# Ledger of designs, part 17: peptides against a protein of PDB entry 3QIS

Target 1, 334 residues: chain A of PDB entry 3QIS
Amino acid sequence: PSLELSRREFVFENVKFRQLQKEKFQISNNGQVPCHFSFIPKLNDSQYCKPWLRAEPFEGYLEPNETVDISLDVYVSKDSVTILNSGEDKIEDILVLHLDRGKDYFLTISGNYLPSCFGTSLEALCRMKRPIREVPVTKLIDLEEDSFLEKEKSLLQMVPLDEGASERPLQVPKEIWLLVDHLFKYACHQEDLFQTPGMQEELQQIIDCLDTSIPETIPGSNHSVAEALLIFLEALPEPVICYELYQRCLDSAYDPRICRQVISQLPRCHRNVFRYLMAFLRELLKFSEYNSVNANMIATLFTSLLLRPPPNLMARQTPSDRQRAIQFLLGFLL

## One batch from the design tools (peptide; made by RFdiffusion4, then SolubleMPNN)

Design b1_p9_1_s3 (from b1_p9_1, 4 letters changed)
Fold by OpenDDE base, seed 2:
Parts: structure tokens; C-alpha cells; sequence
Structure b1_p9_1_s3 (fold): chain B 334 residues (1-334), chain A 9 residues (1-9)
């Protein structure tokens, strides 16, 4: 069996969070026998491609002189955004197109990723006074490392940050401030806020806006801005309530005093973001007659984002644990 | 006033 490939090198320029890119190529059976093709894992890989890449179709049969188009889809989800922001991963892969009883064909995937404030730590974002796209990648790495060290020092109740030569961190990320302040100003009377989905095009514009600028106003509908806030919270590498405090939140869910003590133990940035979000959500609840927002809906929605189970416990979350998590958040909304 | 300002006051 033999294949002819129209292309073997693919470049994905300016890959962004949640922006699908597609490159197509054609494979043709130039042999005299039917053939089966498949993308196969390289030696020591479990998958034929990295998590941000997909081939469609990834396997198939070709009759003699038959031709099929294959789409290579690049999509950076919440699952790949953090490792691409840090430069731990890159838009680089090699695909092995295997022909049954035939030859292997290698495809080279390359490109560049544009960092996003989505999937970046709260600590790093608190140090970024400029849009993330204005920050050199080398400085992003340094900011993430410094942010990790500061989080650890804060959790250990060690010595106050030497206020010396480092610019004072923001109290909350500017990106969260921009989203929440927009919603506070323009969305308090929005019917079905957080219940109506945003527009995908508007979500991409909002993400690009936050990554590249500090606007006076966020573009798009109130629904798109609201969904962008949810996407931002979901994409955080560490939830607003750090994984280390998850169990203590559940254990304290029915004691409002202990709940407040648990929140006081969050790293400064996380604690500020939590309080800021709770203040905003309590303000929205005053307009429930207009926006159809109630405490149970908001608590249910935001609990999954703010109080995420640690990865090792995710498969074990009980309905009771979920109810405790909701109850914990309700104690800050009521 | 921004919500952030109203919270920090």
C-alpha cells in the first residue's frame, strides 16, 4: 500500500485560547490495493497527538485512487491553556500517519501560542499591571515562579513580603476587575443574567480585549461578559478557593464563623478575589426582580467554579459534598 | 464608583 500526501508541514500562527484553527490536507491511495490509515502514538506516547490537537478523521479506509481530506484542528481549551501560557508546552508536535502493512508518514506541526490572562494564576495576574500580551514570555515565567513562592509563604504565615524593590501587586487582577465592574455597572438589571449563554464571537472578542488592552468598557452583551467571567474562573489553574482549603470549606459549611476563618487563610490575592466576587454577587441579588438571579442559582453556579475539588478527589465528590460546597457559598451571599 | 472602590473603602 502507498499514500500520497498533499502536505506534511503545518504551521499554526498566533494560536489563542478558545480559538479554533484548522489546516486541511489530502491523502490519496496511489497504490493498487485498499489501505487502512490511522494516526498512531509515537514511542512512549499514550495519544497520537497533544491535547490541543486533533485529526478528523483520525483513521479510515481508502480504495485505490480514493482521496480523503483530513482536518488538523488546533484548539486550546482550559486543559491546555496553563501549560501553554507558562511555555511548558508549545505548539509543536509530530503526527505519525500509519498505513496498515505500509509506511509511516510524518507530519510536522509547528506554530506559536499567544499567552492569555485566562488560565494564568491569580498571583501572576496581580503582578501584571499591563495586558498579558505586553509582557515578555521570559517575564511571565518569572512572575509565575515568584507567584508560587509567594503563595507558599502566605500559606505558611511566614514573614511579610519585603515591600522593597518589587512593584506592589494589585489587590485583584485587572481582568477580574474589568469583568465584574462592567457587570456591576451595566448588568444588574439584565434579565436572565448567568442563565442566558453569550455569543461565541463576543466571548472571543472579550478574551482578546482582556489579553491585549485595558478598556474602559468590555465589548459584547451582558450575557457574553457574564459568561466570560465564568470561563475565566473555570480556566484558573488554582481555583479562587485554593485546593488546600477545599475540605475545610465542606467541614465548615454550616458554621458561618468558621467559613469566614477559612477564607481568611487564603493567599491575599485569592482572598481579595473571593471577597470581591461575593460583594458583586450580593449586589446582583438586590436586583433579583429584574435579573431573575437568586441565591440558590448563583451559589450552585459559582460553587463549581470557586470551590473545585482537588484533582485527586474529583472522582469521589458525593452529592453531600456538593451540597456542603453550595451551603458554604450561600453563607457569603445571604 | 467602581465596585472595587466601594469594597476597599
Amino acid sequence: as target 1 above (334 residues)
Amino acid sequence: DSLLQAMLE
Scores: peptide ipSAE 0.025, ipTM 0.734, DockQ to the pose 0.369
Fold by OpenDDE base, seed 4:
Structure b1_p9_1_s3 (fold): chain B 334 residues (1-334), chain A 9 residues (1-9)
Amino acid sequence: as target 1 above (334 residues)
Amino acid sequence: DSLLQAMLE
């Protein structure tokens, strides 16, 4: 069996968070026998492609002289955004198109990723006074490494943050401030806020706006701005409540005094973001007659975002653990 | 007033 491929090199330029790109190619059975094709993992890989890449179809049969179109889809989700922002991963892959009883055909995937404030750490974002797209990639790497080291140092209570001549970090990321301040000003009376989905085009505009500028006003509907906040919180590599405090939050969920003590143990940026969000959400709840928002709905929604189980515990989260996590947040909303 | 300002006061 043999295949002819119309293309073997694919370049995905300016890949962005949540923006689907597609490249297509044709495979043709130029042989005399039916053939089965499949994308197969490389020797050390569990998957035929990286998490941000997909082939459709990834397998199939071709009769003699049959041709099929294959789509290569690049989509950076919340699961891939952080590793692409840090440069740990890149828009580069090699796909192996295997032909049963035939040859392997190699496809080269390349391109560039444009960093996003979505999927960037709170620590790094607090150091970014300019839009992320204005920050050199080399400096982004340094900021993420420094952010990790400072988080560890802050947890270890070892070194007072030398308030030296380096520009003071922001109290909260400007991106969170922009989103929340917009919602506070314009969305408190919005019916079904956080219940109605945003528009995908508006979400992309909001993301691009936050990545490239410091706007006076965020574009899009209140629903799109609200969903953008949820997406932002979901995409955080470390949730607003750090993974190390997760169990303590559950254990304290029914004691509001202990809950406040647990929050006081958060790194400064995380603690500020948490308090800022809770202040906003309490204000939003005053408008419940207009926005149809209640504390249980908000606590349920934001718990999954703010108080995520550590990756090692994610598969073991019980309904009881989820209820405790909700109860923990309720103690800050009421 | 911004929510941030109202939180910091």
Scores: peptide ipSAE 0.026, ipTM 0.735, DockQ to the pose 0.384
Fold by OpenDDE base, seed 3:
Structure b1_p9_1_s3 (fold): chain B 334 residues (1-334), chain A 9 residues (1-9)
Amino acid sequence: as target 1 above (334 residues)
Amino acid sequence: DSLLQAMLE
């Protein structure tokens, strides 16, 4: 069997969080026998491609002189954004198109990723006084390493970090402040807030705006700004309530005094963001007659974002654990 | 007033 490929080199320029890019190529059976093709894993890989890449179709059958179009889709989800922001991963891959009883064909994927404040840690964002696209990639790596070391030091040393000459971090990320302050000013009377989806074009504009500028006003509808806040919280590498405190939140869910004590043990940035969000959500609940938002809906929605089970416990979350997690958050909304 | 201001009060 033999294949002809119209293209073997693909470049994806300026890849962004949640922005789909597509490149297409053709494969033709230029042999005299039918053939089966498939994308196969490289040696020691579990998958034929990186998580941000997909081939469609990834396998198929070709008669002699048959041609099929293959789409290479690049999409950075919440599951890939953090490793691309840090530069741990890059927009580079090699695909192996295998022909049954034939040869392998190699496809080269390359490109560049543009960092986002979405999928960046709260600790790193609290150190960023400028938009993330103004920060050199080398400094992003240093800020992530420093943020990790400070989180570890703050957990190990009950001692206040010495007020050394390093610029004081923000109390909350500017991106969270911009989103929440906009919603507080303009969305408290918005009917079906957090229940109606935003527009995809507006979400992309909001993300690009937060990554590149410090706007006076966020573009888009209140629904798009509200969904952008949910996307931001979902994309955090470490949830607003750190994984280390997850079980303690469940254990304390029915004791409001212990719940407040658990929150007081969060890293400073996480604790500030949690308190800021709870203050906003309590304010939003005062306008329930206008916005149709209730405490049970908000607690159910935000619990999945703020109080995520650790990766090792995700598969074991019981309905009781989920109810305790919701009850924990309700104690801050009511 | 910003929500941040209302949280700091």
Scores: peptide ipSAE 0.025, ipTM 0.730, DockQ to the pose 0.390
Fold by OpenDDE base, seed 5:
Structure b1_p9_1_s3 (fold): chain B 334 residues (1-334), chain A 9 residues (1-9)
Amino acid sequence: as target 1 above (334 residues)
Amino acid sequence: DSLLQAMLE
């Protein structure tokens, strides 16, 4: 069996968080026998491609002289955004198109990724006084490493030794401030806030706006700005309530005093963001007659974002654990 | 007044 490929080199320029890009090519059976094709893992890989890449179809049959179109889809979700922001991973891969009882055909994937404030740690963002696209990639790596070390020192109650001339970090990320301040000013009376989805085009504009500027006003509808806040919280590599405190939040869920003590043990930036969000959500609940928002809806929605189970416990989350997590958050909304 | 200013004061 043999195949002819119309293209073997693919370049994905200016890849962004949540923006789908597609490249297409054709494969043709130029042999005299039917053939089965499939994309196969390289040696020691579990998958045929990186998490941000997909082939469609990834397998199939071709009769003699048959041709099929294959789409290569590049999409950076919350699962790949953090490692691409840090430069730990890149828009580079090699695909192996295998022909059963035939040859392997290699496809080269290349391109560039544009960093996002989405999927960046709260610690790193508190150190960024400028939009992330103005920050050199080398400095992003340094800021993430320094932020990890400060998180660990904060959890260990180690006094930061370097009170040196380093510019004081922000109390909360400017991106969180921009989103919440917009919603506080313009969305408190918005009917069905956090219940109506935003527009995909507006979400992309909001992401691009936060990555490239410090706007006076965020573009898009109140629904799109509200959904952008949810996407931001979901994309955090470490949730607003750190994984190390997850079980303690569940265990304390019915004791408001212990709940407040657990929150006081968060790293400074996480604690500030949590208190800021809770203050906003309590203010939003005062307008429930206008926005149709209630404490149970808000607690249910934000619990999955703010109080995520650690990756090792995610498959073991019980309905009881989910109810305790909701009850924990309700103690800050009521 | 921004919600953040009201929390930092």
Scores: peptide ipSAE 0.026, ipTM 0.737, DockQ to the pose 0.370

Design b1_p9_1_s4 (from b1_p9_1, 5 letters changed)
Fold by OpenDDE base, seed 5:
Structure b1_p9_1_s4 (fold): chain B 334 residues (1-334), chain A 9 residues (1-9)
Amino acid sequence: as target 1 above (334 residues)
Amino acid sequence: DSLLQATLE
């Protein structure tokens, strides 16, 4: 069997969080026999491509002189955004197009990623006084490493060494402050807030705005700004309630005093963000006659974002665990 | 007063 490929090199410039890019190529059976093609894993890989890449179709049959178009789709979700922001991963891959009883054809994928405040840790964002696109990538790596070390020191109750005249971290990320301050000012009377989806174009504009500027006003509808807050919280590498405290939150869910004690043990930035969000949501609930928002809806929505099960326990989450998690959050909304 | 000041002060 034999194939002809119209292209073997693909470049994806300026890849961004949640922005789909597509490159297409054609494969033709220039042989005398039917061919089965498939993308196959490289040696020691479990998948034929990195999580941010896909081929469509990834397999198929070609009769002699038949031709098929293949789409290479690049999409950075919450599952890949953190490792791309840190520069641990890059927009580079090699795809192996295999023919049954034939040859392997190699495709080269390259490009560049533009960092986002989405998928960046709360600790790193509290140290980041400028938009992320103004911060050199080398400094982003240093900020994440330093932030990890500070989280560990905070959990161990180690006194922060008064290291020198380093500018004090923000109490909360500026991105969270901008989103919540906008919603507080403009969205408290918005009917169906957090129940109506935003517009995809407006969500992209909000993300780009937060990554590149410190705006006076966030662009888009109140629904798009509200959904951008949900996307931000979902994309956090470590949830607002750290994974280490997950089980303790469930165990304390019916004791409001223990719940407050558990929250007091969060790292400073996580604790501040949690309290800030709870203050906002309690204020929003005062306007329930206008915005159709109630405590049970808000608790159900935000619990999945703020109090995520650790990755090793995610497959074991029971309906009882979910109800305890909701009850934990309700104790801060009521 | 910003919601932030009322929560963090």
Scores: peptide ipSAE 0.020, ipTM 0.707, DockQ to the pose 0.463
Fold by OpenDDE base, seed 4:
Structure b1_p9_1_s4 (fold): chain B 334 residues (1-334), chain A 9 residues (1-9)
Amino acid sequence: as target 1 above (334 residues)
Amino acid sequence: DSLLQATLE
């Protein structure tokens, strides 16, 4: 069996968070026998491609002289955004198109990723006074490494942040401030806020706006701005409540005093973001007659975003753990 | 200053 491929090199330029790109190519059976093709894992890989890449179809049969179109889809989700922002991963892959009883055909995937404030740590974002797209990639790497080290130092209570450095970190990321301040100003009376989905086009505009500018006003509907906040919180590599405090939050869920003590142990940026969000959400709840928002709905929604189980425990989360996590947040909303 | 900014200060 043999295949002819119309293309073997694919370049995905300017890949962005949540923006689907597609490249297509044709495979043709130029042989005299039916053939089965499949994308196969490389040696030591569990998957035929990286998490941000997909082939469609990834397998199939071709009769003699049959041609099929294969789509290569690049999509950076929350699961890939952080590793692409850090440069731990890149828009590079090699696909192995295997022909049963035939040859392997190698496809080269390349391109560039444009960093997003989505999927960037709170610590790094607090250091970014400018939009992330204005920050040199080298400085992003340094900011992430420094952010990890400062988080670790803050947890170890070792060094007071030298308040004398001319570049004081922001109290909260400007991106969170922009989203929440917009919602506070314009969305408190919005019916079905956080219950109605945003528009995908508006979400893309909001993301690109936050990545490239410091707008006076966020574009899009209140629903899109609200969903953008949820997406932002979901995409955080470390949730607003750090993984190290997860169990303590569950254990304290029915004691509001202990809950407040647990929050006081958060790194400064995380603690500020938590307090800022809780202040906003309490304000939003005052308008429940207009916005149909209630504390149980908000606590349920934001718990999954703010108080995520550590990756090692995610598969073991019980309904009881989820209820405790909700109860923990309720103590800050009421 | 938004009311929320004043909550962080």
Scores: peptide ipSAE 0.021, ipTM 0.713, DockQ to the pose 0.365
Fold by OpenDDE base, seed 3:
Structure b1_p9_1_s4 (fold): chain B 334 residues (1-334), chain A 9 residues (1-9)
Amino acid sequence: as target 1 above (334 residues)
Amino acid sequence: DSLLQATLE
């Protein structure tokens, strides 16, 4: 069996968070026998491609002289955004198109990723006074390393050494401030806030706006700005309540004094973001007659974003643990 | 007062 491929090299320029890109190619059976094709993992890989890449179809049968279109889809989700922002991963892959009893055909995937404030740590963002697209990639790496060290120092109660004239970090990321300040000003009376989805085009404009500028006003509807806040919180590599405190939050869920003490032990940026969000959500709840938002809905929604189970416990979360997590957050909303 | 000031004071 043999195949003819219309193209073997694919370039995905300016790949962005949540922006789908597609490239197509054709495969043709130029042999005299039916053939089965499939994308196969390389040696030591579990998958035929990286998490941000997909082939459709990834397998099939071709009769002699039959032709099939294959789509290569590049999509950076919350699951790939962090490793691409850090430069740990890149828009580079090799696909192996295997022909049963035939040859392997190699496809080269290349391109460039544009960093996002979505999927970047709270610690790193607190050090960024400029939009992330203005920050050199080399400096992003340094900011992530410094952010990790500061988190560890804060958890260990190490007195910050008088490290020199390093610019004081922001109290909260400017991106969170911009989103929440906009919602506070314009969305408190918005009916069905956090219940109605935003527009995908507006979400992309909001993301691009926050990545490239410091706007006076965020573009889009209140629903799109609200959903952008949810997407931002979901995409955080470390949730607003750090994984190290997850179990303590569950254990304290019915003691409001212990709950406040647990929050006081968060890293400074995480603690500030948590308090800022809780103040906003309590203010939003005062307008429940206008916005149809209630404490149980908000607690249920935001608990999944702010108080995520550690990856090792995610598969073991009981209904009781979820209820405790919601109860923990309710103690800050009521 | 910005919501931020009221939370961080």
Scores: peptide ipSAE 0.022, ipTM 0.709, DockQ to the pose 0.573
Fold by OpenDDE base, seed 1:
Formats: sequence, C-alpha cells, structure tokens
Structure b1_p9_1_s4 (fold): chain B 334 residues (1-334), chain A 9 residues (1-9)
Amino acid sequence: as target 1 above (334 residues)
Amino acid sequence: DSLLQATLE
C-alpha cells in the first residue's frame, strides 16, 4: 500500500485562545490495493496529537485511486491555554499518519501562540499593569515564577516582602476590573443576564480587546461581556478559591462565620477578586426584577467556576459536595 | 464610587 499527501508541513500563525484554525490536505491511495490509514501515537505518547490539535478524519479506508480530505484543527481551550501562555507548550507537533501494512508518513505542525490574559494566574495578572500582548514572553515566565513564590510565601505567612523596590501589584487584575465595571455600569438591568449566551464573534473581540488594550468600554453585548467573565473565571489555572481551601469551604458551608475565615486565608489577589465578585453579584441581585437573576441561579453558576474541586477529587464530587459548595457561596450573596 | 473602592476599603 502507498499514499500520496498533498502537503506535509502545516503552519498555524497567530493561534489565539478559543479561535479555531483549520488547515486541510489531501491523501490519495496511489497503490493498487485498498488501504487503511490512521493517525497513531509517537513512541511514549498516549495520543496521536497534542490536546490543542485534532485531525478529522483521524482514520479511514481508501480504495485504489481514492482521495480524502483531512482537516487539521487547532483549537486552544481552557485545558491548553495556561501551558501555552507560559511557553511550557508551543504550537509544534509531529503527526504520524500510519498506513496499515505500509509506511509511516510524518506531518510537521508548527506556528506561534499569542498569549492571553485568559488562563493566566491571578497573581501574574495583578503584577501586569499593561495588556498581556505588550509584555515580553520572557517577562511573563518571570511573572509566573514570582507569582508562585509570592503565593507560597503568603500561604506560609512568611515575613511581608520588602515593600520598597518593586511596583505594588494591583488589588485585582485589570481584566476582572474592566469586565465587572462594565457589567456593573451597563448590565444591572439586562434581562436574562448570565442566562443568555454571548455571541462567539463578540467573545473573541472581548478576549482580543483585553489581551491587547485597556479599553474605556468593552465591545459587544452585555450577554457577551457576562459570558466573557465566566470564561475568564473558568480558564484560571487556579480557581478564585484556591484548591487548598476547597474541602474547608465544603466543611464550613453552613457556618457563615467560618466561611468568612476560610476566605480570609486566600492569597491577597484571590481574596480581593472573591470579595469584588461577591460585591458585584450582591449588587446585581438588587435588580432581580429587571435582570431575572436570583441568588440560587448565581450561586449554582459561579460555584462551579469559583470553587472547583482539585483535579484529584473531580471524579469523586458527590451531589452533597456540590450542594455544600453552592451553600458556601450563597452565604456571600445573601 | 467604583465598586472596587467600596470593596477594598
């Protein structure tokens, strides 16, 4: 069996968070026998491609002289955004197109990723006074490392960092401030806020706007701005309530005083973001007659974003744990 | 007054 490939090198330029890119190529059976093709894992890999890449179809049969189009789809989800922002991963892969009883054909995937404030840590964003696209990638790495070290020092209650020489971090990320301030100003009376989905094009414009600028106004509908806030919170590498406090939040869910004590133990940026979001959501709830937003809906929606189970517990979350998590958040909304 | 100021004071 033998295949002819129309292309073997693929370049995905300016890959962005949540922006699908597609490259297509043709494979043809130039042999005299039917053949089965499949993309196969490389040696020591579990998958035929990285999580941000997909081939469609990834397998199939070709009759002699038959041709099939294969789409290579690049899509950076919340699951890949953080490692691409840090430069730990890159838009580079090698695909192995295997022909049954035949040869392996190697495809080279390359490109560049454009960093996003989505999927960046709250700690790094609090140190980032300019849009992320204005920050050199080398400095992003340093900001993430410094952010990790400061978080660890904060958790250890180590001596306050010498306040003297480094520019004071923001109290909350500017991106969170921009999203919430917009919603507070323009969306409090928005019917079905957080219930109506945003437009995908507007969501991309909002993401690009926050990554590249400090706008006076966020583009798009109130629904798109609201969904962008949800996407931002979902894409955080560590949720607003740190994983270390997850179980304590559940255990305290029915004691509002203990709940407040647990929140006081968050790293400064996480604690500030939590309090800021709760203040906004309490304000939004005053307009429930206009926006159809109620405390139970908001608690149910935001609990999954703000109070995520640690990765090791995700598969074990009980309905009771979910209800406790909702109850924990309700104590800050009421 | 920014909602931020009222929450951080």
Scores: peptide ipSAE 0.020, ipTM 0.702, DockQ to the pose 0.513

